# Designs tried in a protein design run: peptides against a protein of PDB entry 2C5K. Part 36

Target 1, 91 residues: chain A of PDB entry 2C5K
Amino acid sequence: EDPFQQVVKDTKEQLNRINNYITRHNTAGDDDQEEEIQDILKDVEETIVDLDRSIIVMKRDENEDVSGREAQVKNIKQQLDALKLRFDRRI

## One batch from the design tools (peptide; made by RFdiffusion4, then SolubleMPNN)

Design b2_p16_6_s4 (from b2_p16_6, 7 letters changed)
Fold by OpenDDE base, seed 4:
Structure b2_p16_6_s4 (fold): chain B 91 residues (1-91), chain A 16 residues (1-16)
Amino acid sequence: as target 1 above (91 residues)
Amino acid sequence: SERREEIRKRREEERE
């Protein structure tokens, strides 16, 4: 078990949940789950910060090759940014 | 943070 990969997996599942919500709810504030989705967005943002810090520690303290992990986090950031834009543009 | 501690804890448990 790789705890880093598990967190990445969980984060991607959260992003998928948000994507599905936005697809079905294009009007802001019209659903009881709106607050939950906002909370998940914030949780993902915080998780990304923690993943970046984890990579810094692995590079510095463990001297590991983190190129693959950096690419994964970059991908998650791009997905989050796209979803945030879509979420904020809802009418 | 809580998430960072979760990663650390799970890593330690895996080494045991």
Scores: peptide ipSAE 0.044, ipTM 0.606, DockQ to the pose 0.091
Fold by OpenDDE base, seed 2:
Structure b2_p16_6_s4 (fold): chain B 91 residues (1-91), chain A 16 residues (1-16)
Amino acid sequence: as target 1 above (91 residues)
Amino acid sequence: SERREEIRKRREEERE
């Protein structure tokens, strides 16, 4: 597995952790781990920016077919956006 | 960023 795929895998695991937390904690601010989850959300957001930049470099400098990688990042973005919405809607 | 550096480092290690 190449480094890009490893980062994607790690990011998906983080998203899964967030999903599980939201499912078990539908009330905002009721748990000591909420700050940790907020940190993970931010980490995923920053990772996506880095993945996008990596794709731009591969497309420009290495002339690689990045369509598959772009699709993977798009999927991660959609998952993150959905989780952020669910997290913010908690009362 | 730190993440880009991790990706770069891992790629370098795989080429060795």
Scores: peptide ipSAE 0.043, ipTM 0.604, DockQ to the pose 0.090
Fold by OpenDDE base, seed 1:
Structure b2_p16_6_s4 (fold): chain B 91 residues (1-91), chain A 16 residues (1-16)
Amino acid sequence: as target 1 above (91 residues)
Amino acid sequence: SERREEIRKRREEERE
């Protein structure tokens, strides 16, 4: 199994968890799980940094075509940004 | 980070 793809899969599952929470909890600050969701958001941000670094190393040291991996990370970033916007706009 | 090290470690193990 490709470790990069496993991390991507785990990250997308975290994003799905956040999405489901926002859909069911459209009011900010009055839920015991909100802190956990904030922690997951931070974990996803850190994971994206690690994925980007991994791609940089692959380009430099392995001379592999990383275009597909770059597209995957870009997609994750876009999903995260959209979820952050929705999370922050809750009343 | 821990996640980056896990990725690196697993890649190394697959090459051995």
Scores: peptide ipSAE 0.042, ipTM 0.596, DockQ to the pose 0.081
Fold by OpenDDE base, seed 5:
Structure b2_p16_6_s4 (fold): chain B 91 residues (1-91), chain A 16 residues (1-16)
Amino acid sequence: as target 1 above (91 residues)
Amino acid sequence: SERREEIRKRREEERE
């Protein structure tokens, strides 16, 4: 069991939920769930900070090869940024 | 365990 991968998995599931919401709700303020989606976006953002710090610690204290983990976090960041843009551009 | 290691890492991060 890799706790890092579990967090990544959970985060990706959150991003998928947000993606599905935006796809079905392309108008801002048209649904009561919008506030919940905003909360999830914030939670993902905070989780990414934690993942980055985890990688820093692994590189510093354990000298682990973190290239794969860095790539995963980068991917999550890209997905989050894209979703934020789509969410904010809703009319 | 891997879980204990992750807990240790989070504690270290909180001290930064």
Scores: peptide ipSAE 0.030, ipTM 0.607, DockQ to the pose 0.042; fails the geometry check

Design b2_p16_7_s1 (from b2_p16_7, 9 letters changed)
Fold by OpenDDE base, seed 2:
Structure b2_p16_7_s1 (fold): chain B 91 residues (1-91), chain A 16 residues (1-16)
Amino acid sequence: as target 1 above (91 residues)
Amino acid sequence: MKKNKESHERSKKLFS
């Protein structure tokens, strides 16, 4: 499989796992998983940076149409932002 | 929860 698509898939699955956790834990806790989620969210941000860089390289070096990949990254960014808001608003 | 992949491994995957 395309490494880009694999990273996208892994990232979305990770965000979905966090979203499911929040559903089960609607109040902010102090357990180990709460800290792990914060770490994962930070890693997702870095993943998005890596994905964007890969698109830049692809556009520059391969001169390929990257519109589809840009749309995928945009979707991940939106999912991340929504999840952060949901996570932070928990009482 | 399962942690996401290491940044180094991800970068290697994307740029190799």
Scores: peptide ipSAE 0.254, ipTM 0.805, DockQ to the pose 0.104
Fold by OpenDDE base, seed 3:
Structure b2_p16_7_s1 (fold): chain B 91 residues (1-91), chain A 16 residues (1-16)
Amino acid sequence: as target 1 above (91 residues)
Amino acid sequence: MKKNKESHERSKKLFS
């Protein structure tokens, strides 16, 4: 088991859940789910910080696959940015 | 929907 890959997987699953919610709720609401989504988005941001820190540590070890992990984190950042845009553009 | 793990638990997982 690779803890880094598990965290990446968990994060992508959360982003997918939010994406599906936005698809079903194209108008901004004022319910508990809207607040939960905002909380999850903040947790994803903190997760990205933790993942980046782990990569910095791995860069000190030449035996680690740094480029592959950096690409994975970049993908998560792109997904997060896209979801924030979709979430904020709702009327 | 399911909430993500707390940052402390995640950090422990990444650096333990």
Scores: peptide ipSAE 0.253, ipTM 0.804, DockQ to the pose 0.103
Fold by OpenDDE base, seed 5:
Structure b2_p16_7_s1 (fold): chain B 91 residues (1-91), chain A 16 residues (1-16)
Amino acid sequence: as target 1 above (91 residues)
Amino acid sequence: MKKNKESHERSKKLFS
């Protein structure tokens, strides 16, 4: 499998795990899990940076059509932003 | 919860 696609897949899976946790725990009372989620969200942000860099390299060095990959990264960013909003709005 | 792979391993995967 394409390493880019694998990273995208892993990232989306991680965000889905967090989303499912928030669904089951709509209160911000679990301090230990909240800290872990924050760490994971930061790692996802770093992953997005890495994905964007890989697209830049591919566009520059390989001169390939990257529109599909750009759309995938955009989707991950939107998923991350939505999840962060849900996470922050918990009472 | 399972965390993502470390940034170093991810970077190696994307740029190797």
Scores: peptide ipSAE 0.251, ipTM 0.803, DockQ to the pose 0.104
Fold by OpenDDE base, seed 4:
Structure b2_p16_7_s1 (fold): chain B 91 residues (1-91), chain A 16 residues (1-16)
Amino acid sequence: as target 1 above (91 residues)
Amino acid sequence: MKKNKESHERSKKLFS
């Protein structure tokens, strides 16, 4: 497994963990876990930036087909957006 | 919860 795929896998795992947390905590809390989730969501956003940059570099320097990687990043973005909405809707 | 990997570590993986 190449580093890109590992980062993708780790990111999806984090998003899944947060999703599971929201399932167990449907009301917004004011504890360290809520703050940690907010931090992780922000880190996921930065991870997506890093993944996109790596794709740009790969396309530029290696001149390889990056469509597969672009699709993976798109999927992560969609998962993140859905999770953000779910997280923010909690009362 | 498990923290995500640090950006520095991730950057090293992606750009090494």
Scores: peptide ipSAE 0.256, ipTM 0.805, DockQ to the pose 0.104

Design b2_p16_7_s2 (from b2_p16_7, 12 letters changed)
Fold by OpenDDE base, seed 4:
Structure b2_p16_7_s2 (fold): chain B 91 residues (1-91), chain A 16 residues (1-16)
Amino acid sequence: as target 1 above (91 residues)
Amino acid sequence: TKLNEETLKKVKEKFS
């Protein structure tokens, strides 16, 4: 499998976990896993940065058509932003 | 390229 796609897949799995956690825990600080979820959110955020960097290198050094990969990263960013908002709004 | 593969490797390590 394409390493880029593997990273995307793994990232989406983490986003799914976060989503599931939020649906089960609408009150902040009521679970011992909350800190882990916060860490995962940050890890995904950093992963997106790394994915973007990878795309930049692909465009620069390999002159690949990366529009599809850019769209995938954009989608992940949108999902992350939505989840961050939901997570932060928990009371 | 080597650089992008290294970047992806580092990313994957975050989930290991």
Scores: peptide ipSAE 0.074, ipTM 0.683, DockQ to the pose 0.096
Fold by OpenDDE base, seed 1:
Structure b2_p16_7_s2 (fold): chain B 91 residues (1-91), chain A 16 residues (1-16)
Amino acid sequence: as target 1 above (91 residues)
Amino acid sequence: TKLNEETLKKVKEKFS
């Protein structure tokens, strides 16, 4: 078991859920699920902080190449930022 | 679904 990769996978599933919600609900505050989606956005944001911290610790070991994991977290950050913009710009 | 908090805990324990 690789817990880092499992967290990345779980995070990507949540990003997909957010993306699908935005596609179905282009109007803000029109259903009972919006608060849950806002909570998921915050959960993903906090998870990214934890992933970054783990990478910092791993980089203290000179024998481990973390470039691949850094790229994964960078990708998740970019996806989250794009989704946050789309979510906030809904009419 | 939601994030696996137990998995996240394991990440924190391993890399802290």
Scores: peptide ipSAE 0.107, ipTM 0.726, DockQ to the pose 0.093
Fold by OpenDDE base, seed 5:
Structure b2_p16_7_s2 (fold): chain B 91 residues (1-91), chain A 16 residues (1-16)
Amino acid sequence: as target 1 above (91 residues)
Amino acid sequence: TKLNEETLKKVKEKFS
């Protein structure tokens, strides 16, 4: 059991939910779930910060090869940034 | 829904 991978999995599930919401709601403020989606976006952002910190510690204290985990976090960041842009551009 | 708070806590504890 790897807690890091579990958090990555949970984060990706939330990003998927946000993506599905945006595809169904291309107009801002047209659904009572919008505030919850905004909260989830912030939760994902904060989680990514925690994942980055864990990678720094792994490189420093455990001399662990973190290339794979860095790539995973990079991918999540790119997904989040794209979703934020799409969410904010809704009319 | 939110992320798994217990899992996030474990990550923080292990890599703090």
Scores: peptide ipSAE 0.111, ipTM 0.726, DockQ to the pose 0.076
Fold by OpenDDE base, seed 2:
Structure b2_p16_7_s2 (fold): chain B 91 residues (1-91), chain A 16 residues (1-16)
Amino acid sequence: as target 1 above (91 residues)
Amino acid sequence: TKLNEETLKKVKEKFS
């Protein structure tokens, strides 16, 4: 597996972890893991920035198809945005 | 390219 796909896989696993946490903790600040989850959210956000940067670099190669990778990053962004909304709306 | 691989390595280091 190429490094890009490995990073995508790891990112999706982090998003899944966050999703599971939100499902079990729909009240803000009710658990000691709250800060850890916030850190993971930030880590995913920063990882997406780096993935975008990598795609920009790969686009400089005329023979490299990045459409599939762009779609993957787009999907991850959508998942992150949805999780952020759910996380922030907890009472 | 060499630059592509270096960029991807930096990204992966976030999970190490």
Scores: peptide ipSAE 0.076, ipTM 0.686, DockQ to the pose 0.076

Design b2_p16_7_s3 (from b2_p16_7, 10 letters changed)
Fold by OpenDDE base, seed 1:
Structure b2_p16_7_s3 (fold): chain B 91 residues (1-91), chain A 16 residues (1-16)
Amino acid sequence: as target 1 above (91 residues)
Amino acid sequence: MKKNEESHKRSIKLFS
């Protein structure tokens, strides 16, 4: 399988899992699970940076049409931003 | 605390 697509898939799955967690835990907690969710969100941010870097390399070294991959990363960024908003607004 | 599905898998880095 294409490693780029595998990472995209795994990232979206992780964001969906966190979204489901927030739905079940709509009140902010102060426990180990809440801290771990924050850590996973940071992991996703770093993964998105790596995805962007891979696209830059593909443009430079392979001269590939990366429009589809750029759209995928844009979608993940939007999903992350929406999830952060939900997570932070809980009281 | 018991781990749930959301904490079982971390995000995978492309170049790790």
Scores: peptide ipSAE 0.066, ipTM 0.680, DockQ to the pose 0.093
Fold by OpenDDE base, seed 4:
Structure b2_p16_7_s3 (fold): chain B 91 residues (1-91), chain A 16 residues (1-16)
Amino acid sequence: as target 1 above (91 residues)
Amino acid sequence: MKKNEESHKRSIKLFS
């Protein structure tokens, strides 16, 4: 599979796992998993930076269509932002 | 949620 698509898929799976955890744990606690989620969210942020860099490079080639990939990254960013909101607003 | 090898960012090269 395309390395870009593999990274997108892995990132979405990570975010989905976090979403499921937050659903089961609607309150913040002193659990080791809370810190792990924060670490994963940071890793996702770094991954998105790498994906954006990849798109920038592809845009320099006038023959490369990046519209679909830009839409995918936008979707991941939206998913990340939504999860950050859910995670941070927990009491 | 369980900790596993997939919890952290994996090194996948996006550039050729």
Scores: peptide ipSAE 0.052, ipTM 0.663, DockQ to the pose 0.137
Fold by OpenDDE base, seed 3:
Structure b2_p16_7_s3 (fold): chain B 91 residues (1-91), chain A 16 residues (1-16)
Amino acid sequence: as target 1 above (91 residues)
Amino acid sequence: MKKNEESHKRSIKLFS
């Protein structure tokens, strides 16, 4: 499988897992688990940066269409942003 | 520290 697609898939899966955690823990807690979730969200954010960088490299190749990959990364960014909002708004 | 599936996995970074 394409490594780019695998990273995209794994990132979305990770975000879904965090979303499931938030669903089970709808109130913010003073738990080390909460901090670990924050760390995972940061890892996802950095992964998205890496995906963007890889697309920039591919854009320099005139034989490569990156539109589909850009759309995928945009979708993940939207998923991350929505999840961050859900995570942060908990009381 | 509580062990759960969410904590055991981190996102995979893309390396060039």
Scores: peptide ipSAE 0.066, ipTM 0.681, DockQ to the pose 0.124; fails the geometry check
Fold by OpenDDE base, seed 2:
Structure b2_p16_7_s3 (fold): chain B 91 residues (1-91), chain A 16 residues (1-16)
Amino acid sequence: as target 1 above (91 residues)
Amino acid sequence: MKKNEESHKRSIKLFS
């Protein structure tokens, strides 16, 4: 599989996992898992930066499907932002 | 930390 697509898939999976956690834990607590979720969100944020950088490089190759990949990254960014909002509003 | 599906981190690397 395309490494880019694999990273996108993994990132979306992580966000979905966190979303499920928030759904089951609607009230914020001092649970150790809360801090771990914050760390995962940070990792996702950094991964998005890497994805964006990779797209910049791919734009230098006319054979790459940049538009499709940009749309995927945009979707992940929106998922992350929505998830952060849900996570923070529990406090 | 207690490990479960939601808190289990995965390394995501685009570049080698």
Scores: peptide ipSAE 0.060, ipTM 0.672, DockQ to the pose 0.110; fails the geometry check

Design b2_p16_7_s4 (from b2_p16_7, 11 letters changed)
Fold by OpenDDE base, seed 4:
Structure b2_p16_7_s4 (fold): chain B 91 residues (1-91), chain A 16 residues (1-16)
Amino acid sequence: as target 1 above (91 residues)
Amino acid sequence: TKKNEETLKRVKEKFS
């Protein structure tokens, strides 16, 4: 059991939820779930901060090779940024 | 930093 990988998994599930919502709701403010989706977006953003900080600690204190984990976080950041743009562009 | 250490701790506590 790797807590870091569990966080990554959960975050990816959240991103998928957001993606699915955007595909179903191309207009803003017309659904009761929109506030929840906005909260999820912010939660993912904060989770990325936590993941980055955990990587810093792993590099410093555990002397682990974190290149793979850094790549995972980078990928999540890219997905989040794309979803944020799509979400905000809805009319 | 203390902040980074606490972050890692919270991650472990939440998902372990």
Scores: peptide ipSAE 0.204, ipTM 0.764, DockQ to the pose 0.059
Fold by OpenDDE base, seed 2:
Structure b2_p16_7_s4 (fold): chain B 91 residues (1-91), chain A 16 residues (1-16)
Amino acid sequence: as target 1 above (91 residues)
Amino acid sequence: TKKNEETLKRVKEKFS
């Protein structure tokens, strides 16, 4: 069991849900789920902050090689940024 | 700060 990987997995599932929503809803404010999607976006943002902080502590206190984990978080950030752009650009 | 470091430690503990 790796709790870090579980969090990453959960976050990616959230991103997938957002992606699917945007694909089906190219008009802003056209359904009752938009508020929920906005909440998920914020949850992902907060999770990324926690993940980054955890990595900082791992590097400092555990002297752990976190290169792989840093790459995972970077990937999540890139996905989130892309989704936020698509979400905000909907008419 | 020390307070910030303690918070970060608690965050780390969520993942280990």
Scores: peptide ipSAE 0.213, ipTM 0.762, DockQ to the pose 0.041
Fold by OpenDDE base, seed 1:
Structure b2_p16_7_s4 (fold): chain B 91 residues (1-91), chain A 16 residues (1-16)
Amino acid sequence: as target 1 above (91 residues)
Amino acid sequence: TKKNEETLKRVKEKFS
């Protein structure tokens, strides 16, 4: 299996978990799992940095066409930004 | 930087 695609899959599962949490917990600070969700958000952010770096290396060292992988990372970034906004808007 | 180069090398190895 392609390690890049495995990371993308894992990241999307994390985003889905965050989305489900926000749906069930539209008020901030009233659940013991909120800190864990915040940790997952940070983990996704760090993973995106690693994915971007991997793309840079693939373009430089292998001269590989990475357009598809760049699109995947862009999609993950957009999902993360939307979830962060929803998470922060909770009262 | 050299630190960044080493980090990118490890990322390449991880995804190779």
Scores: peptide ipSAE 0.207, ipTM 0.764, DockQ to the pose 0.042
Fold by OpenDDE base, seed 5:
Structure b2_p16_7_s4 (fold): chain B 91 residues (1-91), chain A 16 residues (1-16)
Amino acid sequence: as target 1 above (91 residues)
Amino acid sequence: TKKNEETLKRVKEKFS
């Protein structure tokens, strides 16, 4: 078991849910789930911070090769930023 | 800081 990969997997599932919600709801404030989606967005944002912090410690204390993990987090950040933009631009 | 270092250590322990 790799806890880092499990967190990445869970985060990507959250992003997928957000993506599906946005495709079904292109008008802001028209659904009771919108607040929950906003909470999920914030949760993903905080999770990314934690993932970055874990990588910093791995590089410093264990001198591990973290290039693959850094690439994974970068990808998640890009997905989140795109979803945040789409979500916020709904009218 | 020492506080930040301890926090980061706990994060590592959680995700490794």
Scores: peptide ipSAE 0.212, ipTM 0.764, DockQ to the pose 0.042

Design b2_p16_8_s1 (from b2_p16_8, 6 letters changed)
Fold by OpenDDE base, seed 1:
Structure b2_p16_8_s1 (fold): chain B 91 residues (1-91), chain A 16 residues (1-16)
Amino acid sequence: as target 1 above (91 residues)
Amino acid sequence: SEDDKILEESAEELKK
């Protein structure tokens, strides 16, 4: 049981939901779920901050090799940035 | 993977 990986998994599920929503709703504000999706985007953003902090603590306190976890967070950041850009480009 | 799907779809949309 690894709580870090569980958070990563949950975050990926949120990103997938956002991706599906953007695909189905190419016009901004055309659905009553729009606000919920915006909230999820913010939740993911805040979760990434927490994941980064966790990695810093692991490097400092445990002196662990965190390269794998850093790669996971980097990938999540890339997905979020792409989705935010697509979401904001909707008219 | 789902990771690849999101990034690939995003790349296709953003280059338009």
Scores: peptide ipSAE 0.495, ipTM 0.881, DockQ to the pose 0.085
Fold by OpenDDE base, seed 3:
Structure b2_p16_8_s1 (fold): chain B 91 residues (1-91), chain A 16 residues (1-16)
Amino acid sequence: as target 1 above (91 residues)
Amino acid sequence: SEDDKILEESAEELKK
Protein backbone atom coordinates (compact mmCIF):
# COMPACT_ATOMS: atom_id res chain seq x y z
CA GLU B 1 0.00 0.00 0.00
CA ASP B 2 1.21 3.46 -0.95
CA PRO B 3 -0.39 6.25 1.08
CA PHE B 4 0.62 8.82 -1.51
CA GLN B 5 -1.17 6.96 -4.27
CA GLN B 6 -4.23 6.58 -2.08
CA VAL B 7 -4.39 10.33 -1.62
CA VAL B 8 -3.95 10.84 -5.35
CA LYS B 9 -6.76 8.41 -6.04
CA ASP B 10 -9.08 10.12 -3.59
CA THR B 11 -8.24 13.51 -5.05
CA LYS B 12 -8.97 12.33 -8.57
CA GLU B 13 -12.33 11.06 -7.41
CA GLN B 14 -13.09 14.46 -5.93
CA LEU B 15 -12.11 16.17 -9.16
CA ASN B 16 -14.34 13.82 -11.10
CA ARG B 17 -17.25 14.66 -8.83
CA ILE B 18 -16.66 18.36 -9.34
CA ASN B 19 -16.49 17.90 -13.09
CA ASN B 20 -19.76 16.00 -13.13
CA TYR B 21 -21.42 18.64 -10.99
CA ILE B 22 -20.32 21.50 -13.22
CA THR B 23 -21.57 19.62 -16.26
CA ARG B 24 -25.01 19.26 -14.70
CA HIS B 25 -25.18 22.69 -13.10
CA ASN B 26 -24.26 25.63 -15.30
CA THR B 27 -26.02 28.05 -12.95
CA ALA B 28 -24.38 29.01 -9.68
CA GLY B 29 -26.12 28.42 -6.38
CA ASP B 30 -29.19 26.68 -7.74
CA ASP B 31 -29.11 23.56 -5.57
CA ASP B 32 -28.22 22.22 -2.15
CA GLN B 33 -24.91 20.71 -3.29
CA GLU B 34 -23.33 24.00 -4.35
CA GLU B 35 -21.72 24.66 -0.98
CA GLU B 36 -20.43 21.11 -0.70
CA ILE B 37 -18.79 21.36 -4.11
CA GLN B 38 -17.15 24.60 -3.06
CA ASP B 39 -15.82 22.81 0.01
CA ILE B 40 -14.46 19.98 -2.11
CA LEU B 41 -12.62 22.47 -4.31
CA LYS B 42 -10.93 23.86 -1.23
CA ASP B 43 -10.19 20.38 0.08
CA VAL B 44 -8.46 19.46 -3.16
CA GLU B 45 -6.46 22.66 -3.06
CA GLU B 46 -5.31 21.87 0.47
CA THR B 47 -4.53 18.28 -0.45
CA ILE B 48 -2.28 19.42 -3.27
CA VAL B 49 -0.27 21.44 -0.78
CA ASP B 50 0.07 18.33 1.36
CA LEU B 51 1.12 16.23 -1.62
CA ASP B 52 3.80 18.76 -2.53
CA ARG B 53 5.06 18.73 1.04
CA SER B 54 5.20 14.96 1.03
CA ILE B 55 7.28 15.03 -2.13
CA ILE B 56 9.72 17.42 -0.48
CA VAL B 57 10.00 15.02 2.46
CA MET B 58 10.55 12.06 0.15
CA LYS B 59 13.37 13.90 -1.59
CA ARG B 60 14.96 15.03 1.64
CA ASP B 61 14.43 12.18 4.08
CA GLU B 62 14.00 9.14 1.83
CA ASN B 63 16.12 10.24 -1.12
CA GLU B 64 13.59 8.72 -3.50
CA ASP B 65 12.99 9.36 -7.18
CA VAL B 66 9.83 11.45 -7.11
CA SER B 67 9.53 12.36 -10.79
CA GLY B 68 6.47 10.18 -11.27
CA ARG B 69 4.77 11.61 -8.22
CA GLU B 70 5.56 15.14 -9.33
CA ALA B 71 3.94 14.41 -12.67
CA GLN B 72 0.83 13.12 -10.92
CA VAL B 73 0.57 16.24 -8.80
CA LYS B 74 1.09 18.44 -11.84
CA ASN B 75 -1.77 16.70 -13.58
CA ILE B 76 -4.03 17.15 -10.56
CA LYS B 77 -3.14 20.84 -10.40
CA GLN B 78 -4.04 21.27 -14.05
CA GLN B 79 -7.39 19.61 -13.51
CA LEU B 80 -8.13 21.71 -10.45
CA ASP B 81 -7.27 24.95 -12.21
CA ALA B 82 -9.49 24.06 -15.13
CA LEU B 83 -12.39 23.13 -12.87
CA LYS B 84 -12.00 26.29 -10.81
CA LEU B 85 -12.28 28.41 -13.93
CA ARG B 86 -15.36 26.57 -15.12
CA PHE B 87 -16.96 26.69 -11.69
CA ASP B 88 -16.33 30.40 -11.25
CA ARG B 89 -17.63 31.25 -14.72
CA ARG B 90 -21.10 29.99 -13.87
CA ILE B 91 -23.71 32.70 -13.45
CA SER A 1 -8.88 8.44 -19.17
CA GLU A 2 -10.69 10.51 -16.60
CA ASP A 3 -7.80 12.95 -16.56
CA ASP A 4 -8.12 13.46 -20.29
CA LYS A 5 -11.86 13.89 -20.05
CA ILE A 6 -11.68 16.69 -17.50
CA LEU A 7 -9.00 18.62 -19.32
CA GLU A 8 -10.55 18.16 -22.74
CA GLU A 9 -14.01 19.12 -21.55
CA SER A 10 -12.63 22.11 -19.70
CA ALA A 11 -10.70 23.28 -22.73
CA GLU A 12 -13.82 23.14 -24.86
CA GLU A 13 -15.88 25.07 -22.35
CA LEU A 14 -13.26 27.74 -21.83
CA LYS A 15 -13.18 28.42 -25.56
CA LYS A 16 -16.74 29.72 -25.37
Scores: peptide ipSAE 0.494, ipTM 0.881, DockQ to the pose 0.084
Fold by OpenDDE base, seed 5:
Structure b2_p16_8_s1 (fold): chain B 91 residues (1-91), chain A 16 residues (1-16)
Amino acid sequence: as target 1 above (91 residues)
Amino acid sequence: SEDDKILEESAEELKK
């Protein structure tokens, strides 16, 4: 089992949770889960930092091809940025 | 895929 892929999987599940919440709650601050979703957004941000650091170590110390992992993280970043923008635009 | 779903929905919402 690859720990990196497990983290990616967990992060994608968090992003799906956020997406579903935004779809169902287009008004800001009107639900008990609002603060939890904000916390999940921050958790994903911190996880992405950890994933990037992991890739840096692999490139530097392990001499591994990390192109696939870099693409995965890039995709996650794009999803997060889109969700953050949608979340913040809610009235 | 779920990745495509999030980006597609986000693109549509941002066009509004």
Scores: peptide ipSAE 0.493, ipTM 0.880, DockQ to the pose 0.084
Fold by OpenDDE base, seed 2:
Structure b2_p16_8_s1 (fold): chain B 91 residues (1-91), chain A 16 residues (1-16)
Amino acid sequence: as target 1 above (91 residues)
Amino acid sequence: SEDDKILEESAEELKK
């Protein structure tokens, strides 16, 4: 069991939920779930901070090759940024 | 992949 990978998996599921919501709701404020989606966006942001910190610790304390994990986090960040921009552009 | 789907879909929307 790799707790890091579990967190990544859960985060990707959150991003997928956000993507589906934006696709169905291209108008801001038209659904009662919008506030919940905003909360999920913030949750993902906080999780990314924690993932980055964990990578720093792994580099420092265990001298592990973290290139793969860094790539995963980078991908998650790209998805989040794209979704945030789409979410904010809704009128 | 799902990752590619989100980024591709987002890119298309941002071009509009």
Scores: peptide ipSAE 0.493, ipTM 0.880, DockQ to the pose 0.084

Design b2_p16_8_s2 (from b2_p16_8, 8 letters changed)
Fold by OpenDDE base, seed 2:
Structure b2_p16_8_s2 (fold): chain B 91 residues (1-91), chain A 16 residues (1-16)
Amino acid sequence: as target 1 above (91 residues)
Amino acid sequence: SMEDQILQQTQEELEK
């Protein structure tokens, strides 16, 4: 078991849920789940920080090749940024 | 959250 990969998987699933929500709710505050989606966005942001920290530790203490994990986190960051923009632009 | 718990487990495994 690789807990890092499990977190990546869970995060991507959360991002997918947010994407689907935005698609169905193009008006801000029109659903009871609005607050929950905002919380998920915040949770993903915090999770990315923790993923970065774990990579720093592996790079420093274990001297492991972390390029693959860095690429995964970069992809998640890009997805989050795009979703945050779409979410904030809803009228 | 579940993600936080998994990340904590990751840290613990690295310290072994």
Scores: peptide ipSAE 0.043, ipTM 0.619, DockQ to the pose 0.032
Fold by OpenDDE base, seed 3:
Structure b2_p16_8_s2 (fold): chain B 91 residues (1-91), chain A 16 residues (1-16)
Amino acid sequence: as target 1 above (91 residues)
Amino acid sequence: SMEDQILQQTQEELEK
């Protein structure tokens, strides 16, 4: 099992949950899960930092082509940024 | 947690 891919998968599942929450709760602070969703957003941010660091290590130590992994992380970042924007714009 | 383990686990897998 590739732990990088497992983390990517888990992160995307978390982003999916956030997306579903935002869709069903377009008003800020009106649900008991609001704080949990905020925590998940922060967890995803931290996970992305570690994914990036793992790629840096792979490039430095293994001299492998990491373009595919970089693209995966870029995609996750784009999803996160979009969800954060939607989440923060709720009134 | 994912954040705590990904860097080390990824490197270990690369070395196998």
Scores: peptide ipSAE 0.038, ipTM 0.616, DockQ to the pose 0.032
Fold by OpenDDE base, seed 5:
Structure b2_p16_8_s2 (fold): chain B 91 residues (1-91), chain A 16 residues (1-16)
Amino acid sequence: as target 1 above (91 residues)
Amino acid sequence: SMEDQILQQTQEELEK
């Protein structure tokens, strides 16, 4: 029902897929899906920017307590950063 | 992406 929460859910599912991929593919370029995974990482990064913007709008226009949503986005950012590091450091 | 579309809709609803 809440579009923000739906996006958070979808993003976390994408991050989970990436995590599983990296776990099974610790060598760079060893699978034909690697380019797709790179695209998903970029998509998640762009989605996080949009989530942050939506929070700014909510704080401005609704005077709503957004602490919970900020915490959710922070968690997603941390997951993304960790996955990027693991993905890029593969040999 | 579908996620981008949902976020766009969310922002539009908040600004109305």
Scores: peptide ipSAE 0.042, ipTM 0.609, DockQ to the pose 0.031
Fold by OpenDDE base, seed 1:
Structure b2_p16_8_s2 (fold): chain B 91 residues (1-91), chain A 16 residues (1-16)
Amino acid sequence: as target 1 above (91 residues)
Amino acid sequence: SMEDQILQQTQEELEK
């Protein structure tokens, strides 16, 4: 078991849920689930901070290549930024 | 959260 990869997987699932919600709810504040989606967005932001910290710890080992994990976190950040923009632009 | 706990475990394992 790789806890880092499990967190990445869980975060990706959260991002997918947000994406599906935005697609179905293009109007802000139209249902009772919007607050939950906002909470998930914040949870993903905090998770990314923790993922970055994990990579910093890994870099202390000169024998470990972290480039792959850095790329995964970069991808998650890009997805989050795009979803936040779409979420905020809903009327 | 569950994710925070998993990340904490990851960090602890790397410190060993």
Scores: peptide ipSAE 0.041, ipTM 0.616, DockQ to the pose 0.031

